# Peptides against a protein of PDB entry 5EIB: the designs that were tried, part 178

Target 1, 366 residues: chain A of PDB entry 5EIB
Amino acid sequence: VDLEPGTMDSVRSGPFGQIFRPDNFVFGQSGAGNNWAKGHYTEGAELVDSVLDVVRKESESCDCLQGFQLTHSLGGGTGSGMGTLLISKIREEYPDRIMNTFSVMPSPKVSDTVVEPYNATLSVHQLVENTDETYCIDNEALYDICFRTLKLTTPTYGDLNHLVSATMSGVTTCLRFPGQLNADLRKLAVNMVPFPRLHFFMPGFAPLTSRGSQQYRALTVPELTQQMFDSKNMMAACDPRHGRYLTVAAIFRGRMSMKEVDEQMLNVQNKNSSYFVEWIPNNVKTAVCDIPPRGLKMSATFIGNSTAIQELFKRISEQFTAMFRRKAFLHWYTGEGMDEMEFTEAESNMNDLVSEYQQYQDATAD
Target 2, 366 residues: chain A of PDB entry 5EIB as posed
Amino acid sequence: VDLEPGTMDSVRSGPFGQIFRPDNFVFGQSGAGNNWAKGHYTEGAELVDSVLDVVRKESESCDCLQGFQLTHSLGGGTGSGMGTLLISKIREEYPDRIMNTFSVMPSPKVSDTVVEPYNATLSVHQLVENTDETYSIDNEALYDICFRTLKLTTPTYGDLNHLVSATMSGVTTCLRFPGQLNADLRKLAVNMVPFPRLHFFMPGFAPLTSRGSQQYRALTVPELTQQMFDSKNMMAACDPRHGRYLTVAAIFRGRMSMKEVDEQMLNVQNKNSSYFVEWIPNNVKTAVCDIPPRGLKMSATFIGNSTAIQELFKRISEQFTAMFRRKAFLHWYTGEGMDEMEFTEAESNMNDLVSEYQQYQDATAD

## One batch from the design tools (peptide; made by RFdiffusion4, then SolubleMPNN)

Design b2_p19_5_s4 (from b2_p19_5, 9 letters changed)
Fold by OpenDDE base, seed 2:
Structure b2_p19_5_s4 (fold): chain B 366 residues (1-366), chain A 19 residues (1-19)
Amino acid sequence: as target 1 above (366 residues)
Amino acid sequence: SVAEELQKAIRERKAAIRA
């Protein structure tokens, strides 16, 4: 789905264009112009029914519909505005199905789009209320991984998207291969989301290795485990050492010893015990799939629900507040039919979310 | 207009991403 045809044409003409049904390409002509309100109330609202017709058709063809997965950006107008409109409309029609998102967070390091803080804040407000699971993929963290860990001097969107694709492949492993822990979206939600509003995840992928170091690196379970829990390996721009893990899932892929995985996972928990809440029992889940990802002998994918994710929301909130207090560009949104109150409500809800994470971070086992 | 400048910047960015 896109509000612009050119993106759809690029996907269709690309190496994977043939994996999608032609009738499932739904697109507009005008685009959202990086305006959330155009995505949500005008251009996106004109297209949403055509998307819902396709969603219904594909849902009816499912033997067992678990839920929906949306991949979108929060900085643009289409992914943020129309994406959250779609989430709302799908939630209304399928209230008993899981809503899962891969939400790409904007960063000034990657994009100079001035209105990204508005689009992100308005989107987060919708995600808090209408999603069950959200993977926070932060462009700042992706850039930093590319630059520092992968040693790419000038990270491209191709480099960032490679990390996103590896992560998406990793977190969906248990859904795609039978006999795994978290084999369905609902089980994942039960294991990862102890409190309904606190459903934002920090993903991570290992191994991440620079091209110059790949030939010298032995892929071992200890190294994968260590890298996966490293603060520098998080795909959300927050330090897990500044918070506490509510829940963790680790998905190992490749031929390895289950015993070694269990030992290393126990060791990393014990070493980092101060960074876990003590009042959630059995809050770390581990899965092993014998099938490695393409081009690797083994990998590990991390999913963390941590109170440290409040750093991401605080960053967005600070940027939002700095613009909104000046009413900068606000007329672009109000001109599309938005009320200024929607901005205040979205800001308030995001600040409440930050406060909730802090309360659970400070909670002790009584 | 500021909107036209923004749309131009978006188009230029999208062109650079596709290149």
Scores: peptide ipSAE 0.016, ipTM 0.390, DockQ to the pose 0.022
Fold by OpenDDE base, seed 4:
Structure b2_p19_5_s4 (fold): chain B 366 residues (1-366), chain A 19 residues (1-19)
Amino acid sequence: as target 1 above (366 residues)
Amino acid sequence: SVAEELQKAIRERKAAIRA
């Protein structure tokens, strides 16, 4: 789905364009112009029914519908505005199905779009209410990984999207291969989300290596485990050491010893025990899949529900507040039928979420 | 608990906004 035809044509003409049904390409002509309100109330609202018709058709063809997975950006108008409209409408029609998202967080390091803090804040407000689980894929973190770890002097969207695809492949491993931990979306939510509003995940991937170092690096279970828990490998720009893990899932892929994985996972938990909440028992889950990702002998994917994710929301909130106090560009949103009160409500709800994470961070076992 | 009090306050705020 897109509000512009050009992106859809690129997908259709791409190496995998033929895996999608032609009738499942739903697109507009005008685009959202990086405006959440165009995506949510005008251009996106005109297209949403056509998308819902496709969603219904595909849902009816499923033998067992678990839920929905949306991949979208929160900085642009289509992914943010229309994406959150779609989530709301799908949730209304399918209230008993899991809503999962891969939400790409904006960064000034990646995009010059000045209104991204508005689009992100308005989107987070919707995601808090209408999703069951959200993978926070932060363009800030992706850029920093590309620049510092991968040693790319000028990271491209292609480089960032490669990290996104590796992460998405990693976190969905248990859904795609039989006999794994969290084998369905509902089990994932039960294991990872102890509190309904605290459903924002910090993903991470290992190995992350520069092209020049890939040929010489041994991949071992200890190295994967150490790198997976390193803040520099997090796809969200948060330091886990500034918070506490509520829950963790680790997914190892490739031929390795389960015993060695369990030993290394126990060791990393013990070394980092101060960064876990003590009042959630058995809050670390591990899976091993014998099938490695393409081009690697082994990998590890991390899913963290951490109170440190509040750093991401604080960054967006600070950027939002700096613009909103000046009433910068508000006329672009109000001109599409949006009320200024919706900005204040979205900011308030995101700040309440930050406060909620902080309270659970400070909570001790009695 | 502090958590229950916060959850109550959030629910009350949400109810007030919807009203």
Scores: peptide ipSAE 0.020, ipTM 0.523, DockQ to the pose 0.045
Fold by OpenDDE base, seed 1:
Structure b2_p19_5_s4 (fold): chain B 366 residues (1-366), chain A 19 residues (1-19)
Amino acid sequence: as target 1 above (366 residues)
Amino acid sequence: SVAEELQKAIRERKAAIRA
């Protein structure tokens, strides 16, 4: 789905374009112009029914519908505005199904789009209320990984998207291979989301590889385990050491010893015990899939529900507040039928989310 | 307008979730 035809044409003509049904390409002509309000209330609202018709058709063809997965950006107008509209509409029609998102967080290091803080804040306000699971894929973190870790002097969208694809492949491993931990979206939510509003995940991946980089030497289980818990491997721009993990899932892929994985996971938890809440029992889950990712002998994917994720929301909030106090570009949104009150409500709800994370960070076992 | 109706419905739903 897109409000612009050119992106859809690129997918259709791409190496995997044939895996999608032609009738499942729903697109507009005018785009959202990086305006959340155009995506949510005008251009996106005109297209949403056509998308819902496709969603219904595909849902009816499922033997066992678990839920929905949306991949979108929060900095643009289409992914943010129309994406959150779709989430709302799908949640109304399928209230008992899991809503999962891969939400790409904007960064000034990656994009010069001035209104991204508005689009992101308005989107987070919707995601807090209407998603069950949100993987926070932060362009700030992706850029820093590419630049600092992968030593790419000028990271490209291709480099960032490679990290995104590796992460998405890792976190969906248990859904794609039967008999694994978190084999369905609901089990993942039960294991990862102790509090309904606190469903924003910090993903991480090891080994970090760029597209076209030489095959990294096969890492050992200890090296993979250590890298998964390293802040430099997180796809969200926050330091886990500044917060506490509520829950963690680790997904190992490849031929390895389950015993060795369990030993290394225990060791890393003990080493990092100060960064876990003590009042959530069995808050670390581990899965091993014998099937490695394409091009790797082994990998490990991390899913963290950490109170440190508040650093990401604080960054967006600070940028939002700096713009909103000046009423910068506000007329672009109000001209599409938005009220200034909706900005204030979105800011308030994101600040409430930050406060909730802080409360659980400071909570002690009674 | 469609925009105003959508905005109203979204606000009403948000209020219901908070409640």
Scores: peptide ipSAE 0.010, ipTM 0.460, DockQ to the pose 0.706
Fold by OpenDDE base, seed 5:
Structure b2_p19_5_s4 (fold): chain B 366 residues (1-366), chain A 19 residues (1-19)
Amino acid sequence: as target 1 above (366 residues)
Amino acid sequence: SVAEELQKAIRERKAAIRA
């Protein structure tokens, strides 16, 4: 789905374009112009019914519909505005199904779209209320991984999207291969989300290896485990050491010893015990899938529900507040039918979310 | 390269915002 035809044409003409049904390409003509309000109230609102018709058709063809997965950016107009409109409409029609998102967070290091703080804040407000699980993928973290870890001198969107793809493949492993931990979206939510509003995850992937060192690196369970818990491997620009893990899932792939995995997972928890809440029992879950990812002997994917995610929301909030106090560009949103009150409500809800994360970070076992 | 074009676009837009 896109509000611009050119994106759909690029997907259709791409190496995998033929795997999608032609009738499942729904697109507009005008785009959102990086405006959340165009995506949510005008251009996106004109297209949403056509998307819902496709969603219904595909849902009816499912033997067992678990839920929905949306991949979108929060900095643009289409992914943020129309994406959150779609989430709302799907939630209304399917209230008992899981809503899962892969939400790409904007960063001033990667983008120069001036209104990204508005689009992100307005989107987060919708995601807090209407999603069950949100993987926070931060363009800042992806850039830093590409530059520092992968030793790419000039990271591209292709390089960033490769990390996103690896992460998406990793976190969906248990859904695609039977007999695993978190075999469905609802079980994942039950294991990962102790409090309904606190459903924003920090994903990570291992191994992350530069092309120049890849041939010399032995992939071992200890190395995967160490790298997976390293703050530099987090795909959200938050330091887990500044917060506490509420819940963690680790998904190992490849032929390895379950005993060795359990030993290394216990060791990493013990070494990092100060970074976990003590009042949630059995808050670390581990899965092993014998099927490695393509091109690797083994991998590990990390899913963290950490109170450190508040650093991401604080960053967005600070940028939002600096613009909103000046009423910068507000007329672009109000001209599409928005009220200034919606900006204030979105800011308030995001600040409340930050306060909730801080409260649970500071909570002790009574 | 797509990388160089993207970085150029990012630099140009950042320069325009700072201006």
Scores: peptide ipSAE 0.000, ipTM 0.296, DockQ to the pose 0.017; fails the geometry check

Design b2_p19_6_s1 (from b2_p19_6, 10 letters changed)
Fold by OpenDDE base, seed 5:
Structure b2_p19_6_s1 (fold): chain B 366 residues (1-366), chain A 19 residues (1-19)
Amino acid sequence: as target 1 above (366 residues)
Amino acid sequence: APRRAPLPGRNTSYVKPWR
């Protein structure tokens, strides 16, 4: 789905364009112009029914519909505005199904779009209410991984999207292969989301190795485990050491000793015990899938529900507040039928979310 | 910290999988 027709042509001409049904390409003629309100109230609202018709058709063809997975950016107008409209409409029609998102967080290091903080804040407001699980993929963190860890001097969107794809493949491993931990979206939610509003995850993927170091790196369970819990490996620009893990899932892939995995996972928890809440029993889950990702002997994917995610929301909130106080570009949103009050409500709800994360960070076992 | 230069435009050359 896109409001710009040119993206569909790029997908169709791409190496995987043939995996999608032609009838499932729904697109507009006029893009959202990086305006959330165009995506949500005007251009996106005109297209949403056509998307819902496709969603219904595909849902009816499922033997067992678990839920929905949306991949979108929060900095743009289409992914943010129309994406959140679509989430709302799907939630209304399928209230008993899991809503899962891969939400790409904007960064001033990656994009010059001045209104990204508005689009992100307005999107987060919708995601708090209408999603069950949200993987926070931060373009800042992706850029930093590419530059610092992968030693890419000039990271591209292709390099960032490669990390996104590896992460998406990793977190969906248990959904795609039978007999694993978190074998369905609902079990994932039960294991990862102790409090309904606190459903924003910090993903990570290992191994991340620079091309120059690949020949010298051993792929071992200890090295995967160590890298997966490294703050520099988080795909959200938050330091887990500034918060506490509510829940963690680790998904190992490849032929490895389950005993060695359990030993290393216990060791990393013990070394980092101060960064876990003590009042959630068995809050670390581990899965091992014998099928490695393509091109690797083994990998590990990390999913963290951490109170440190508030750093990401604080960053967006600070940028939002700095623009909103100046009423900068508000007329572009209000001109599309949006109320100025929705900005204040979205800001408030995101600040409430930050406060909730802080409350659970400071909570102790009685 | 020096503002990193914005990523150059949408020429997403498909990065080949890590060999």
Scores: peptide ipSAE 0.007, ipTM 0.434, DockQ to the pose 0.018
Fold by OpenDDE base, seed 3:
Order: sequence, then C-alpha cells, then structure tokens
Structure b2_p19_6_s1 (fold): chain B 366 residues (1-366), chain A 19 residues (1-19)
Amino acid sequence: as target 1 above (366 residues)
Amino acid sequence: APRRAPLPGRNTSYVKPWR
C-alpha cells in the first residue's frame, strides 16, 4: 500500500514482485507530502476502503488468522498517517486479532523532513491505543550500527533496510517454524507485554560484522549472546543500561547446542541482573530454531521490552514540543481537517507513556 | 511540503552523512 504509484512499480519490478497478488497493490496518486493529516484524514482516507477490501479478502482466505503485521515509517505521511488509520480500521473490524507493527522511528541524522516529530508523535498516540506489539526500529540506531559496527562510511537506505529485513526475519522465526516458543502472535504478546500500553520493543540482530572483520569472526553462541545484549546492537536509540528490562525474548537460529544457549542466556542475565526488574519472574524467554537464516550459519535475534525505550519517546517529545510551541507548520495539518487539540492529546499520551515506563522502572518488589 | 527523504531502493539514496 502507498499513496504514491512509483513504490508499487518498484515492488513489482523487484526480485520478489511476483510473490504478491496484483490485486493486493493498492496505491494513490498524490502522496501524503510527509503530512500525517494527509495520510490520516484526506488522501489516506480516500484509499482506506480499497485497502480494507483487500484485507477482508486475504483474512477470509486464512485458515487461522492470528492477526496483522504492518511495516511503516512514522516520519513520513503515508506510513504514519495512513498506516495508523489502517490500524484503527482493522482494530475496529478485528478487535480479537493481534495488531503487530514494525514502526520505523524518524531521526534528524537520517532525514531532513522537519515535520517528522509531528508525524511520529501523532503516530505513537495511535500505536499506544491500537497495537498489541510494536517493534521500534530507530533510523538513528540503524545508522549508528551501519557506521560504527558495520564500518560503512556512507550508510544507504539499502544498508538500513538490510538490518530491518534481518530483524523482521528473526522476530518472525517462531511464527514460521512450528514447535517454537512464541509460535503465535498472541503467545508473543502474553510473554512480552506485562502491561497493555507497554508494548514497544527494542529489537536487535546478531551477527553484525563488518566486511573487513568477516574473515576473522567465528560465529559462536557466546559471541551471538554477547552481541545481542550489547547496547550498541539495539535497533532502538536507547541504552538498556539506563532502564530495566520488563521482558526479553531471544531467538537463536542454526545448528547449535541447546545446553550452550541456555548456559549463555543464564550467564548474560546474571551479569546484567541489575538491568532486569526483579518482580517479573522468568521474564527472559529463549527459542532455538535449527534452520539458519540465508547466508549465515547461525544468528540470534533479540526482542527487549525495556523501560529505557522512554529515551526514544523523550527524544521525539522534545523535538515535538520545540516545534509545537512555535506553531511551526501546523497550518499544513489543520488545513487537512485536524484540530490543534489532537496534537496536545498525542503529546500528553506520549508523555504519560514515558511516565508509565519510569514508574515501572522505579517499582520494587513488595 | 517538507522534502521527502530519497526513495529507498535507488542506489543514489544515501543516508545523510553524520556531520
């Protein structure tokens, strides 16, 4: 789905264009112009019914519909505005199904789009209410990984999207291979989300190795375990050491010893025990799939629900507040039918979310 | 309208260099 036709042509001409049904390509002509309100109330609202018709058709063809997965950006107008409209409409029609998102967080290091803080804040407000699970994929963190870890001097969107695709493949492993932990979206939510509003995850993927170091790196369970818990490996721009993990899932892929995985996972928890809440028992879950990802002997994917994710929301909130106090660009949103109150409500809800994360960070076992 | 970041997938879409 896109509000621009050129994206659909790129997908169709791509190496996987033939795996999608032609009728499932729904697109507009005008785009959202990086405006959440165009995505949500005007251009996106004109297209949403056509998308819902496809969603219904595909849902009816499912033997066992677990839920929905949306991949979108929060900095743009289509992914943010139309994406959150779709989430709302799908939630209304399928209230008992899991809503999962891969939400790309904007960064001023990656984009010069000045209104990204508005689009992100308005999107987060919708995601808090209408999603069950949100993987926070921060363009800042992706850039930092590409530059610092992968030693890419000039990271591209292709390089960032490679990390996103590896992560998406990793977190969906349990859904694609029977008999694993978190074998369905609902079980993942039950294991990862102790409080309904606190459903924002920091993902990570290992191994991440620079081209120059590939020849010298052994892929071992200890190295994968250490890398996926490293703060520099988080695909959300927050430091887990500044918060506490509510829950963690680790998904290992490839031929490895289950015993070695369990030993390394226990060791990393014990070494980092101060970074976990003590009042959630058995809050680390581990899965092992014998099937490695394409091109790797083994991998590990990390999913963290940490109170440190508030650093990401604080960054967005600070940027939002600095713009909103100046009423900068508001006329572009209000001209599409938005009220200024929706900005204030979205800001308030995001600040409440930050406060909730802080409360649970400071909570002790009674 | 704020300029969109270059479309992902054309080889020319470099992420903004860190200043």
Scores: peptide ipSAE 0.011, ipTM 0.410, DockQ to the pose 0.020; fails the geometry check
Fold by OpenDDE base, seed 4:
Structure b2_p19_6_s1 (fold): chain B 366 residues (1-366), chain A 19 residues (1-19)
Amino acid sequence: as target 1 above (366 residues)
Amino acid sequence: APRRAPLPGRNTSYVKPWR
């Protein structure tokens, strides 16, 4: 789905374009112009019914519908505005199904789109209420990984999208292969989300290795485990050491000793015990899949529900507040039928979410 | 309505260098 045709043509002409049904390409002509309100109230609202018709048709063809997975950006107008409209409409029609998102967070390191903080804040407000699980994929973290860790001097969207694809492949491993922990979206939610509003995940991937160093690196379970818990490997620009883990899932892929995985996972928990909440028993889950990802002998994927995710929301909130206090560009949103009050409601709800994370960070076992 | 929000800095292919 897009409000512009060019992305659909790129997907259709791509190496996997033939996997998708032609009738499932729903697109507009005008685009959202990086405006959430165009995506949510005007251009997106004109297209949403055509998308819902396709969603219904595909849902009816499912033998067992678990839920929905949306991949979208929060900095743009289409992914943010239309994406959150679509989530709301799907939630209304399928209230018993899981809503899962891969939400790409904006960064001023990656884009010069000045209104991205508005689009992100308005989107987070919708995601808090209408999603069950949200993977926070932060363009700031992706850029920093590409530049600092992978030693890419001029990171491209291709380089960022490679990290996104590796992460998405990792977190969906348990859904795609039988006999795994969190084998369905609902079990993932039950294990990862102790409080309904606190459903924003910090993903991570190992190994992350520069092209020049790949040939010299032996992949071991200890190295994967250490790198997976390293703040530099987090796909959200948060330091886990500034918060506490509510829940963690670790997904190992490849042929390895399960005993060695369990030993390393115990060691990393013990070493980092101050960064876990003590009042959630058995809050670390481990899965091992014998099937490695393409091009690697082994990998580890991290899913963290951490109170440190508040750093991401604070960054967006600070950027939002700096613009909103000046009433900068508000007329572009209000001119599409949006109320100025929706900005203050979205800011308030995101600040409440930050306060909730802080409360649970400071909570002790009674 | 204006076709685009002000200052759309979308690079479609490249991430901007650090300044």
Scores: peptide ipSAE 0.005, ipTM 0.427, DockQ to the pose 0.023
Fold by OpenDDE base, seed 2:
Structure b2_p19_6_s1 (fold): chain B 366 residues (1-366), chain A 19 residues (1-19)
Amino acid sequence: as target 1 above (366 residues)
Amino acid sequence: APRRAPLPGRNTSYVKPWR
């Protein structure tokens, strides 16, 4: 789905374009122009019914519909505005299905689009209310990984999207292969989301290796475990050491000893016990899939529900506030039918979310 | 409308193994 035809043509002409049904390419002619309101109330609203018709058709073809997975950006107008409109409409029609998102957070390091803080804040407001689980894929963190860890002097969208694709492949492993922990979206939500609003995940992936590092050194389970819990490997720009993990899932892929995995996972929890909440029992889940990702002997994917994610939301909020107090570009949103109150409500809800994360960070076992 | 400043594109026509 896109409000621009050129993106659909790019996907269709791409190496995997043939895996999608032609009729499932739904696109507009006029893009959202990086305006959330165009995505949500005007251009996106004109297209949404056509998307819902496809969603219904594909849902009816499912033997067991678990839920929906949306991949979108929060900095643009289409992914943010229309993406959240779609989430709302799908939630209305399928209230008992899981809404899962891969939400790409904007960063000034990656884009010079001035209004991205508005689009992100307005989107987060919708995601808080209408998603069950959201993977926070932060362009800030992706850029920093590319630059610092992968030693890419000039990161590209292709480099960032490679990180995203590896992460998405990792977190969906249990859904794609039988006999795994978190084998369905609902089970993942039950294990990862102790409080309904606190459903924003910090993903991570290992191995992360630079091209100049030994290309063929198979990482060991200890090295994977250590790297997966390293703050530098988090694909959300927050330091887990500044918060506490509410829940964690680790997905190992490849032929390895389950015993060794369990030992290393226990060791990392014990070494980092101060960074876990003590009042959520069994809050770390581990899965092992014998099928490695293509071109790796083994990998580990991290999913963290951490109170440190508030750093990401604070960054967006600070950027939002700096613009909103000046009423910068508001006329582009109000001209599409929005009220200034919607901005204030979205800011408030995101600040409430930050406060909730802080409350649970500071909570002790009574 | 504010224009997105795109990062340089990359040929991603192949799934490259993470190295």
Scores: peptide ipSAE 0.010, ipTM 0.429, DockQ to the pose 0.021; fails the geometry check

